# Ledger of designs, part 24: peptides against a protein of PDB entry 4U39

Target 1, 302 residues: chain A of PDB entry 4U39
Amino acid sequence: SIKVIGVGGGGNNAVNRMIENEVQGVEYIAVNTDAQALNLSKAEVKMQIGAKLTRGLGAGANPEVGKKAAEESKEQIEEALKGADMVFVTAGMGGGTGTGAAPVIAQIAKDLGALTVGVVTRPFTFEGRKRQLQAAGGISAMKEAVDTLIVIPNDRILEIVDKNTPMLEAFREADNVLRQGVQGISDLIATPGLINLDFADVKTIMSNKGSALMGIGIATGENRAAEAAKKAISSPLLEAAIDGAQGVLMNITGGTNLSLYEVQEAADIVASASDQDVNMIFGSVINENLKDEIVVTVIATG

## One batch from the design tools (peptide; made by RFdiffusion4, then SolubleMPNN)

Design b1_p10_2_s3 (from b1_p10_2, 6 letters changed)
Fold by OpenDDE base, seed 5:
Structure b1_p10_2_s3 (fold): chain B 302 residues (1-302), chain A 10 residues (1-10)
Amino acid sequence: as target 1 above (302 residues)
Amino acid sequence: MKIFYFSVRK
């Protein structure tokens, strides 16, 4: 089984976005220290952590409170994660609950023997230096607790949105990028395809890989597959080029008119931008809502 | 280069 656990406000917003976009084949768990915020979750499983410590009033933007809240609720977290083959831990770093609790939850998942993937955001620079410093500490703790960590630099979202984009829409885009990171991987595993991936192959690419880079490309028109692939490998979300990456996961999502030729063309572009000896897993997904749009998601490890 | 192909229809 695959479980997605959203931790704190940002993680729960991302989980809500995943549910709204019908990310299939996963169990959703919402975790928070704020009981009122947790009630707004669309997840089937809702877990209040640190009820004794916080009384449901949240972590007060203190990561140490978030950490202690997860530690208080360890047995409940273990029971909720029990039997998972894979666990996604998603959070917005820089706050109290997400920053402090996400590493603890990730470690619990890993100790249970699940392939543990972190998908987290760095705060925008405008959220202030304190949040950036807290996020850096949380990301460092996540690296030790996960098999693979995808870090989304929110400031890079400002390069892909209009300059007039309202702050609220920039946060919604961050939630959408978190969704794309989780869905890009989960769609390769959770949905039976014509050719089933062995979960062992996913484990080979993702186990103990540390930091991973994610790129996204979207295009329409005659050369949409090639354009989407080129945009993905040159995405502003990539902190570095994918050259030298030893492992690559690629998801190609299109409408009912997505051709095998387009899938191959996009895969060849991504493979050519990677290490010569790269282990690449690529999948195609048909989404009727995309019609003429192609979305390419690339996750590079190693 | 090792490539694995997986196709899903939703």
Scores: peptide ipSAE 0.028, ipTM 0.637, DockQ to the pose 0.130
Fold by OpenDDE base, seed 4:
Structure b1_p10_2_s3 (fold): chain B 302 residues (1-302), chain A 10 residues (1-10)
Amino acid sequence: as target 1 above (302 residues)
Amino acid sequence: MKIFYFSVRK
């Protein structure tokens, strides 16, 4: 089984976006120290952590409170994660609950023997230096607690959205990028394809790989596959080129008109941009809602 | 929804 656990406000917003976009084949868990915010979650499983410590009033933007809240609720977290083959831990770094609790939850998942993938955001620069410093500490703790950590630099989202994008929409786009990171991997495992990926192959690419980079490309028209692949490997979300990556996961999602030729063309572009000895896994997904759009997601590990 | 997976082991 695949479990997606949203931790704190940003993680729970991402989980809500996943549910709204009908990401299939995963169990959703919402975790928060704020009981009122937790009630707004669409997740089937809702867990209040640190009830004694916080009384449901949240972590006060303090990561140490988030950490202690997860430690207080360790047994409940273990029970909720038990039997998962894979656990996605999603959070916005820089806050109290997400920054403090996500590493503890990730370690619990890893100790249970699940393939543990962090998908987290760095705060926008406009959220201030305190959040950026707290996020750096949380990301460091996540790296030790996960098999693979995808870090989304929120400031790079501002390069792919309109300059007039309201602050609230920038946060919604961060939630959407978190969704794309989880869905890009989960679709490769949870959805039966013409060629099924062995979970062992995914585990080989993602187990104990540390930091991963994510690129996304979207295109339409006659050269849409090539354009989407080129956009993915040059994505502003990539903090480095993928040429040094030991492993690459590629998801190619298109409408009912997605051809084998387009899949091969996109795969060849990503492979050519990667190391010659890279272990690459790719999957293609048919989403009827995309019509003429192709979405390429690239996750580079190692 | 049909998904096609290819594992390219290099």
Scores: peptide ipSAE 0.029, ipTM 0.626, DockQ to the pose 0.696; fails the geometry check
Fold by OpenDDE base, seed 2:
Structure b1_p10_2_s3 (fold): chain B 302 residues (1-302), chain A 10 residues (1-10)
Amino acid sequence: as target 1 above (302 residues)
Amino acid sequence: MKIFYFSVRK
């Protein structure tokens, strides 16, 4: 089974976005120290952590409170994760609960023998230096606790959205990018396809790989596949080029008119931008809601 | 190694 755990406010917003976008074949778990915020989750499983420590009032933007809250609730987290083959831990870094609890939850998942993938955001620079410093500590702790860590730099989202985009929409876009990171991988495993991926191949690419980079490209028109692939490998979300990556997961999502030629063209572009000996897994997804649009998601590991 | 996967999602 695949489990997605949203940790704290940002993680739970991302989980809500995943549920709203009907990401299939995964179990959703919402984790928070704030009981009121947790009630807004659409997840089937809702877990309040650190009930004794926080009394449901949240972590007060303190990562140490988030950490201790997860430690207090270790047994409940273990029970919720039991039997998972793969665990996604999603959070917005820089806050209290997400920053502190996500590494603890990830370690619990890893200790249970699940393939543990972190998908987290760095805060926007406008959220202030304190959040950036807290996020750096949380990301460092996540790196030790996961098999693969995808870090989304929120400031780079501002490069792909209009300059007039309201702050609230920038956060919604961050939630959407978190969704795309989880869905880009989960669709390869959980969605029945013409060809099923072996979960062992995903494990080979993602186990003990440390940091991963994520790129997204969207295009329409006659060259949409090539354009989407080029945008993905040059995505502002990539903190570095993918040319040194030993592993690549690629998702190509299009409408019912997505051709095998377009899939191959996009895959060839991504492969050509990667290491010569790259282990690439790519999946094609037909989404009837995508008319002329192609979305390419690239996750580079190693 | 290249692994090919094709899925349909409605």
Scores: peptide ipSAE 0.029, ipTM 0.666, DockQ to the pose 0.131; fails the geometry check
Fold by OpenDDE base, seed 3:
Structure b1_p10_2_s3 (fold): chain B 302 residues (1-302), chain A 10 residues (1-10)
Amino acid sequence: as target 1 above (302 residues)
Amino acid sequence: MKIFYFSVRK
């Protein structure tokens, strides 16, 4: 089974976005120290952590409180994650609960033998230096606790949105990018396909790889596959080029008109931008809600 | 290694 655990406010918002987008084949768990915020989760499983420590009043933007809250609730977290083959831990780093609890939850998942993937955001620079410093500490702790860690630099979202985009919409886009990171991987595993991917191959690419980079490209028109692939490998979300990556996961999502030629063309572009000896997994997904758009998600590991 | 996966999402 695949479980997605959203930790704290940002993680729970991302999980809500995943549920709203009907990400299939995954179980959703919402975790928070704030009981009122947790009640707004759409997840079937809602877990309040650190009930004794916080009394449901949240972590007060203190990562140490988030950490201790997860430690207090360790047995409950273990029970909720037990039997998962894969666990996605999603959080907005820089806050109290997400920053402190996500590494603890990730370690619990990893200790249970699940392939543990972190999908987290760095805070925007406008959230202040304190949040950036807290996020850096949390990301460092996540890196030790996961098999693969995808870090989304929120400031790079400002490069892909209009300059007039309201701050609230920038946060919604961060939630969407978190969704895309989880879904880009989970669709390759959980969605029944014409060609099934072996979970062992995913484990080979993602196990103990440390930090991963994610690029996203979206395009329409006659060359949409090539354009989407080129945008993905040059995405502002990539902190570096994908050249030299040991592994690449590629998801090509299109409407019912997605052709095999388009899939091949996009895959060839990503492969050509990657190391010659790269282990590449590429999958194609038909999403009936997509019209003329192709979405290419690239995750580079190693 | 290249692995091809094709799925239909409804």
Scores: peptide ipSAE 0.025, ipTM 0.634, DockQ to the pose 0.120; fails the geometry check

Design b1_p10_2_s4 (from b1_p10_2, 7 letters changed)
Fold by OpenDDE base, seed 4:
Structure b1_p10_2_s4 (fold): chain B 302 residues (1-302), chain A 10 residues (1-10)
Amino acid sequence: as target 1 above (302 residues)
Amino acid sequence: MKIFYFEVRK
């Protein structure tokens, strides 16, 4: 089974966005120290952590409180994650609960033998230096606790949105990018394809790989596959080029008119931008809600 | 929804 665990406010907003977009084949778990915020989760499973420590009042933007809250609730987290083959841990880094609890939850998932993938955001620069420093500590702790860590630099989202985008919409776009990171991988596993990926192949690419980069490209029109692939490999979300990546996961999502030629053309572009000896897994997804759009998601590991 | 997967082992 695949479980997605949203940790703290940002992680739970991302989980709500996943549920709203009908991401299939995954179980959703919402974790928070704030009981009122947790009640707003759309997840089937809701877990309040650190009830004794915080009394449901949240972590006060303190990562040490978030950490201790997850440690207090370890047995409950273990029971909720039990039997998962794969666990996505999603959080906004820089806060109290997400920054402190997400590494503890990830370690619990890893210790249970699940393939553990972190999908987390760095705070925007406008959230201030304190959040950036807290996020750096949380990201460092996540690297040790996961098999693969996807870090989304929120400041790079400002390069793909309108300059007049309100702060609230920038956070919604961060939630959407977190969704795309989880969905781009989960669709490769959870959705029956004409060719099924072996979970063992995904496990080979993602196990003990450390930090991963994610690129997304969207295009329409006659050259949409090539354009989407080029946008994905040059995505502002990529903190570096993918040319040194030892592993690549590629998801090509299109409408019912997605051709095998378009899939091959997009795959060839990503393969040509990757290491010569790259282990590439790609999946193509038919989403009937995509009319003329192709979405290419690239996750580079190693 | 139909998914096609190809493994490209270079």
Scores: peptide ipSAE 0.027, ipTM 0.641, DockQ to the pose 0.617
Fold by OpenDDE base, seed 2:
Structure b1_p10_2_s4 (fold): chain B 302 residues (1-302), chain A 10 residues (1-10)
Amino acid sequence: as target 1 above (302 residues)
Amino acid sequence: MKIFYFEVRK
């Protein structure tokens, strides 16, 4: 089974966005120290952590409180994650609960023998230096606790949205990018395709790989596949080029008019931008809501 | 929903 665990406010917003977009074949778990925020989760499983420590009042933006809250609730987390083959841990780094609890939850998932993938955001620079420093500590702890860690630099979202985009919409876009990171991988495993990916192949690409880069490209029109692929490999979300990556996961999502030629064209562009010896796994998804859009998601590991 | 997976082993 695949489990997605949203940790703290940002992680739970991302999980809500995944549920709203009908990301299939995954079980959703919402974790928070704030009981009021947790009640707003759409997840089937809702877990309050650190009930004795925090009394449901949240972590006060302190990562050490988030850490201790997850440690207090270890047995409950183990029970909720039990029997998962794969666990996605999603969080906004820089806060209290997400920054402190996500590494503890990830370690619990890894110790249970699940393939553990972190999908986390760095805070925007405007959230201040304290959040950036807390996020750096949380990301460092996540790297040790996961098999693969996707880090989304929120400041790079400002390069893909209009400069006039309200701050609230920039956070919604961060939730969408977290969704795309989880969905881009989960669709490859959870949705029966014409060719089923062996979960063993995903394990080979993601097990003990450390940090991963994610790129997203969206395009329309006659060259939409090539344009979406080019945008994905040149995405502002990529902190580096994918040319040195040992593994690539690619998701190509389009409408009912998505052709095999378009899938191949997009795959060839990504493969050509990657190392010659790259292990590349790609999947093609039909989403009737995209109509004429193609979305390419690239996740580079190693 | 139809998903097609392709493994490219180079």
Scores: peptide ipSAE 0.025, ipTM 0.606, DockQ to the pose 0.615
Fold by OpenDDE base, seed 5:
Structure b1_p10_2_s4 (fold): chain B 302 residues (1-302), chain A 10 residues (1-10)
Amino acid sequence: as target 1 above (302 residues)
Amino acid sequence: MKIFYFEVRK
């Protein structure tokens, strides 16, 4: 089974976005120290951590409270994660709960033998230096606790969205990018394609790979597949080129008019931008809600 | 390069 754990406010917002977008084949778990925020989760499983420590009032902005809250609730986390083949741990780094608890939860998942993938955000610069420093510590702890860590630099989302985008919409876009990171990988496992991906092949690409980069490209029109692929490999979300990546996961999402030619064209562009010896896993997704849009998600590992 | 193809319908 695949489990997605949203940790703290940002992680729970991302999980809500995943549920709203019908990300299939995954079980959702919402984890928080704030009981009121946890009640707003759409996840089937809701876990309040650190009930004794925080009394449900949250961790504040203290990662040590988030850490201790997860440690207090270790047995409950183990029970919720038991039998997972893969665990996604998603969080907004820089806060108390997400920053402190996500590494503890990730380690629990890894110790249970699950393929453990972190999908986390760096805070926006406007959230202040304190959050950025806390996020750096949380990301470092996540890197040790996961097989693969996708770090989304939220400031790069501001390069994708309009300059007039309200702060609230920038956070919604961060939640959407977290969704795309989880979905881009979960789709590889949850739905048999033309080539039945052995979960062993996903493990080979993601196990003990450390930091991963994610790029997203969206396009419409006659050259939409090529344009979306080019945008994905040059995405502002990529802090580096994918040419040195040992593994690439590619998801191509389109409407019912997505052609095999478009899928191949996009795959060839991503492959050509990657190492010659790269292990590339790609999949197509037909989303009936998409008209002329193609979305390419690239995750580079290793 | 090893390429794997899957299709998901939503």
Scores: peptide ipSAE 0.019, ipTM 0.548, DockQ to the pose 0.142
Fold by OpenDDE base, seed 1:
Structure b1_p10_2_s4 (fold): chain B 302 residues (1-302), chain A 10 residues (1-10)
Amino acid sequence: as target 1 above (302 residues)
Amino acid sequence: MKIFYFEVRK
């Protein structure tokens, strides 16, 4: 089974966005120290952590409180994650609960033998230096606790969105990018395709790989497959080029008119931008909500 | 939703 655990306010907003976009084949768990915020989660499973420590009042933007809250609730987290083959841990880094609890939850998932993938954001620079420093500490702790860590630099979202985009919409786009990172991988596993991906192949690419880079490309029109693939490999979300990556996961999502030629063209572009000896897994997804759009998600590991 | 997987092992 695949479980997605949203940790703290940012992680739970991302989980809500995943549920709203009907990401299939995954179980959703919302974790928070704030009981009022947790009640707003759309997840089926809601877990309050650190009830004794925080009394449901949240972590006060302190990562040490978030850490201790997850440690207090370790047995409950273990029970909720038990039997998962794969666990996604999603959080907005820089806060109290997400920054402190997400590494603890990730370690619990890894110790249970699940393939543990972190999908987290760095705060925007405008959120202030304190949040950036807390996020750096949380990301460092996540690297030690996961098999693969996808870090989304929120400042790079400002290169994808219009300059006039309201701050609230920039945060919604961060939640959407977190969704795309989880969905890009989960769709490759959870949905039966023409070629069954062995979960062993996904494990080979993602196990003990450390930091991963994610690129996203969206295009429409006659050359949409090639354009989406080119946008994905040159995505502002990529902190480096994918040419040195040991492993690549590629998802090509299109409407009912997605052709085999478009899938091949997009795959060839990503493969040509990758190392010659790269282990590449790609999947194609038909999403009926995508009319004329193609979405290419690239995750580079190693 | 129909998903088609292709494995490219280089």
Scores: peptide ipSAE 0.025, ipTM 0.584, DockQ to the pose 0.676

Design b1_p10_3_s1 (from b1_p10_3, 6 letters changed)
Fold by OpenDDE base, seed 3:
Structure b1_p10_3_s1 (fold): chain B 302 residues (1-302), chain A 10 residues (1-10)
Amino acid sequence: as target 1 above (302 residues)
Amino acid sequence: MKLFHFEVRL
């Protein structure tokens, strides 16, 4: 089974966005130290952590409180994650609960033998230096606790949105990018497509790889596959080129009109931008909600 | 060696 665990405010917003977009074949768990915020989760499983420590009043933006809250609730987290083959841990780093609890939850998932993937955001620079420093510590702890850690630099979202985009919409786009990171992987396993990957292929690419980069490209029109692939490999979300990656996971998602030619064209572009010795796996997913759009997601590992 | 695993689920 695949489980997605949203940790703290940002992680829970991402999980809500996944549920709203009908991400299939996954079980959703919402975790928070704030009981009022947790009640707003759409997840079937809602877990309040650190109930003794926090009394449901949240972590006060303190990562050490988030950590201790997850440690207090270890047995409950173990029970909720038990029997998962894969666990996605999603969080906004820089806060109290997400930064502190996500590494503890990830370690619990890994210790249970699940393929553990972190999908986390770095805070925007405007959230201030304290959040950036807390996020750096949390990301370092996540890297040790996961098989693969996808880090989304929120400041790069400002390069893909309009300059007039309200701050609230920039946070919604961060939640959407977290959704795309989880869905881009989970769909390869859980969603029937033109080309399915087995869990063993995904496990080979993602096991013990450390930090990963994600690129996303979306296009329409006659050259949509090539354009989406080019946008994915040049995505602002990539802090580096995909050149030098040890592994590449590619998802090519389209509507019912997605052709095998378009899949091949997109795969060839990504493969040509990658090292010759790269372990590349690619899958193709049909999403009936996509009309004339192709979405290419590239995850570079290693 | 590019491992193209094509599992065509019909």
Scores: peptide ipSAE 0.006, ipTM 0.464, DockQ to the pose 0.088
Fold by OpenDDE base, seed 2:
Structure b1_p10_3_s1 (fold): chain B 302 residues (1-302), chain A 10 residues (1-10)
Amino acid sequence: as target 1 above (302 residues)
Amino acid sequence: MKLFHFEVRL
């Protein structure tokens, strides 16, 4: 089974966005130290952590409180994760709960023998130096606790959105990018497409790989596959080029009109931008909601 | 499939 755990405010917003976009074949778990925020989760499983420590009042933006809250609730986290083959741990880094609890939850998932993937954001620079420093510590702890850690640099979202985009919409776009990171992998396993991957292929690419980068491209029109692939490999979300990656996971998602030619064209572009010895796996997913759009997600590991 | 409904009772 695949489980997605949203940890703290940002992680739970991302999980809500996944549920709203009908991401299939996954079980959703919302984790928070704030009981009021947790009540707003759409997840089937809701877990308050650190009830004794925090009294449901949240972590006060302190990662050490988030950590201790997850440690207090270890047995409940273990029971919620039991029997998962894969666990996604999603969080916004720089806060209290997400930064502190996500590494503890990830370690619990890994110790249970699940393929453990972190999908996390770095805070925007405008959130201030304290959040950036807390995020750096949380990301370091996540890297030790996961098989693969996808880090989304929120400042790079400002390069793909309009300059007039309200701050609230920039955070919603960060939630969408977190969704795309989880969905781009989970759909390859859980959603029948033109080309299905097995869990063993995904496990080979993602096991003990450490940091990963994600690129996303969306296009429409006659050359939509090529354009989406080019946008994915040149995505501002890629803090480095995909050259030098040991592994590449690619998802090509389109509507019912997605052709095998378009899938191949997109795959060839990503392969041509990757090292010759790269272990590249790709899958194709049909999403009727995309109609004329193609979405290419690239995850570079190693 | 055991659905663990953890109702956070306030």
Scores: peptide ipSAE 0.000, ipTM 0.330, DockQ to the pose 0.020
Fold by OpenDDE base, seed 4:
Structure b1_p10_3_s1 (fold): chain B 302 residues (1-302), chain A 10 residues (1-10)
Amino acid sequence: as target 1 above (302 residues)
Amino acid sequence: MKLFHFEVRL
């Protein structure tokens, strides 16, 4: 089974975005120290952590409170994650609950023997230096606790949205990029396509790989496969070129008109931008909602 | 040597 656990405000907003976009084949868990915020979750499983420590009033933007809240609730987290083959831990880094609790939750998932993937955001520079410093500590702790950590640099989201985008919409786009990171991997396992990957292939690419980068490309029209692949490998979300990666996971998602030729064309572009010795795996997914769109997601590991 | 694993499970 695949479980997606949203930790704190940003992680729970991302989980709500996944549910709203009908991401299939996954169980959703919402975790928070704020009981009022947790009540707004759309997840089937809702877990208040640190009820004794915080009394449901949240972590006060303190990562040490988030950490202690997850430690207090360890047995409940273990029970909720039990029997998962794969666990996605999603959070906004720089806050209290997400920054402190997500590494503890990830370690619990890893200790249970699940393939543990972190999908987390770095805060925007406008959230201030304190958020950036707290996020750096949380990202360091996540790297030790996961098999693979996808880090989304929120400042790079500002390069793919309109410059007049309101601050609240920039956060919604961060939630959407977190969704795309989870869905781009979960669909390869849970959703039948033209080319399916087994869980063992995904486990080989993602097990004990440390930090990963994500690129996304979307295109339409006659050259949509090539354009989507080129956008994915040149994505602002890639803080480094994919040619230095030890592993590449690629998802090619299209509508019912997605051809094997388009899948091969996209794969050849990503493979040509990657190192010759890279372990590259790719899968294809059919999503009827995309119609004429192709979405290429690239996860570069190592 | 690029290992493309194609498992087409119908």
Scores: peptide ipSAE 0.007, ipTM 0.462, DockQ to the pose 0.073
Fold by OpenDDE base, seed 1:
Structure b1_p10_3_s1 (fold): chain B 302 residues (1-302), chain A 10 residues (1-10)
Amino acid sequence: as target 1 above (302 residues)
Amino acid sequence: MKLFHFEVRL
């Protein structure tokens, strides 16, 4: 089974966005130290952590409180994650609960033998230096606790949205990019199709790889496959080129009109931008909601 | 929603 665990405010907003976009074949768990914020979660499973420590009043933007809250609730987290083959841990780094609890939850998932993938954001620079420093500590702790850690630099979202985009919409786009990172992997495993990636292939690419980069490309029109692939490999979310990655996971998602030629064209572009010795796996997904759009997601590991 | 998955292994 695949479980997605949203940790703290940012992680729970991302989980809500995943549920609203009908991401299939995954179980959702919302975790928070703030009981009022947790009540707003759309997840089926809602877990309050650190009830004795915090009294449901949140972590006060302190990562050490988030950490201790997850440690207090270890047995509850273990029971909720039990029997998962794969666990996504999603959080906005720089806060109290997400930054402190997400590494503890990730370690619990890994100790249970699940393939453990972190999908986390760095705060925007405008959230201030304290948030950035707390996020750096949380990301370092996540890297030790996961098999693969996808880090989304929120400042790079400002390069893919309009300059007049309201701050609230920039945070919604961060939640959407977290959704795309989880969905780009989960659809490859959970969505049956013409050829299905086995969980062993995904496990080979993602096990003990450390930090990963994610690129996303979306396009429409006659050259949509090539344009989406080019946008994915040149994505501002890629803090480095995909050349030199040891592993590449690619998802090509389109509507019911997605052709085998478009899948091949997109795969050839990503392969040509990768090292010759790269372990590349790719899947294609048909999503009826995309109509004329193609979405290419690239995850570079190593 | 019918999701169709296509693996192409390179």
Scores: peptide ipSAE 0.008, ipTM 0.450, DockQ to the pose 0.436

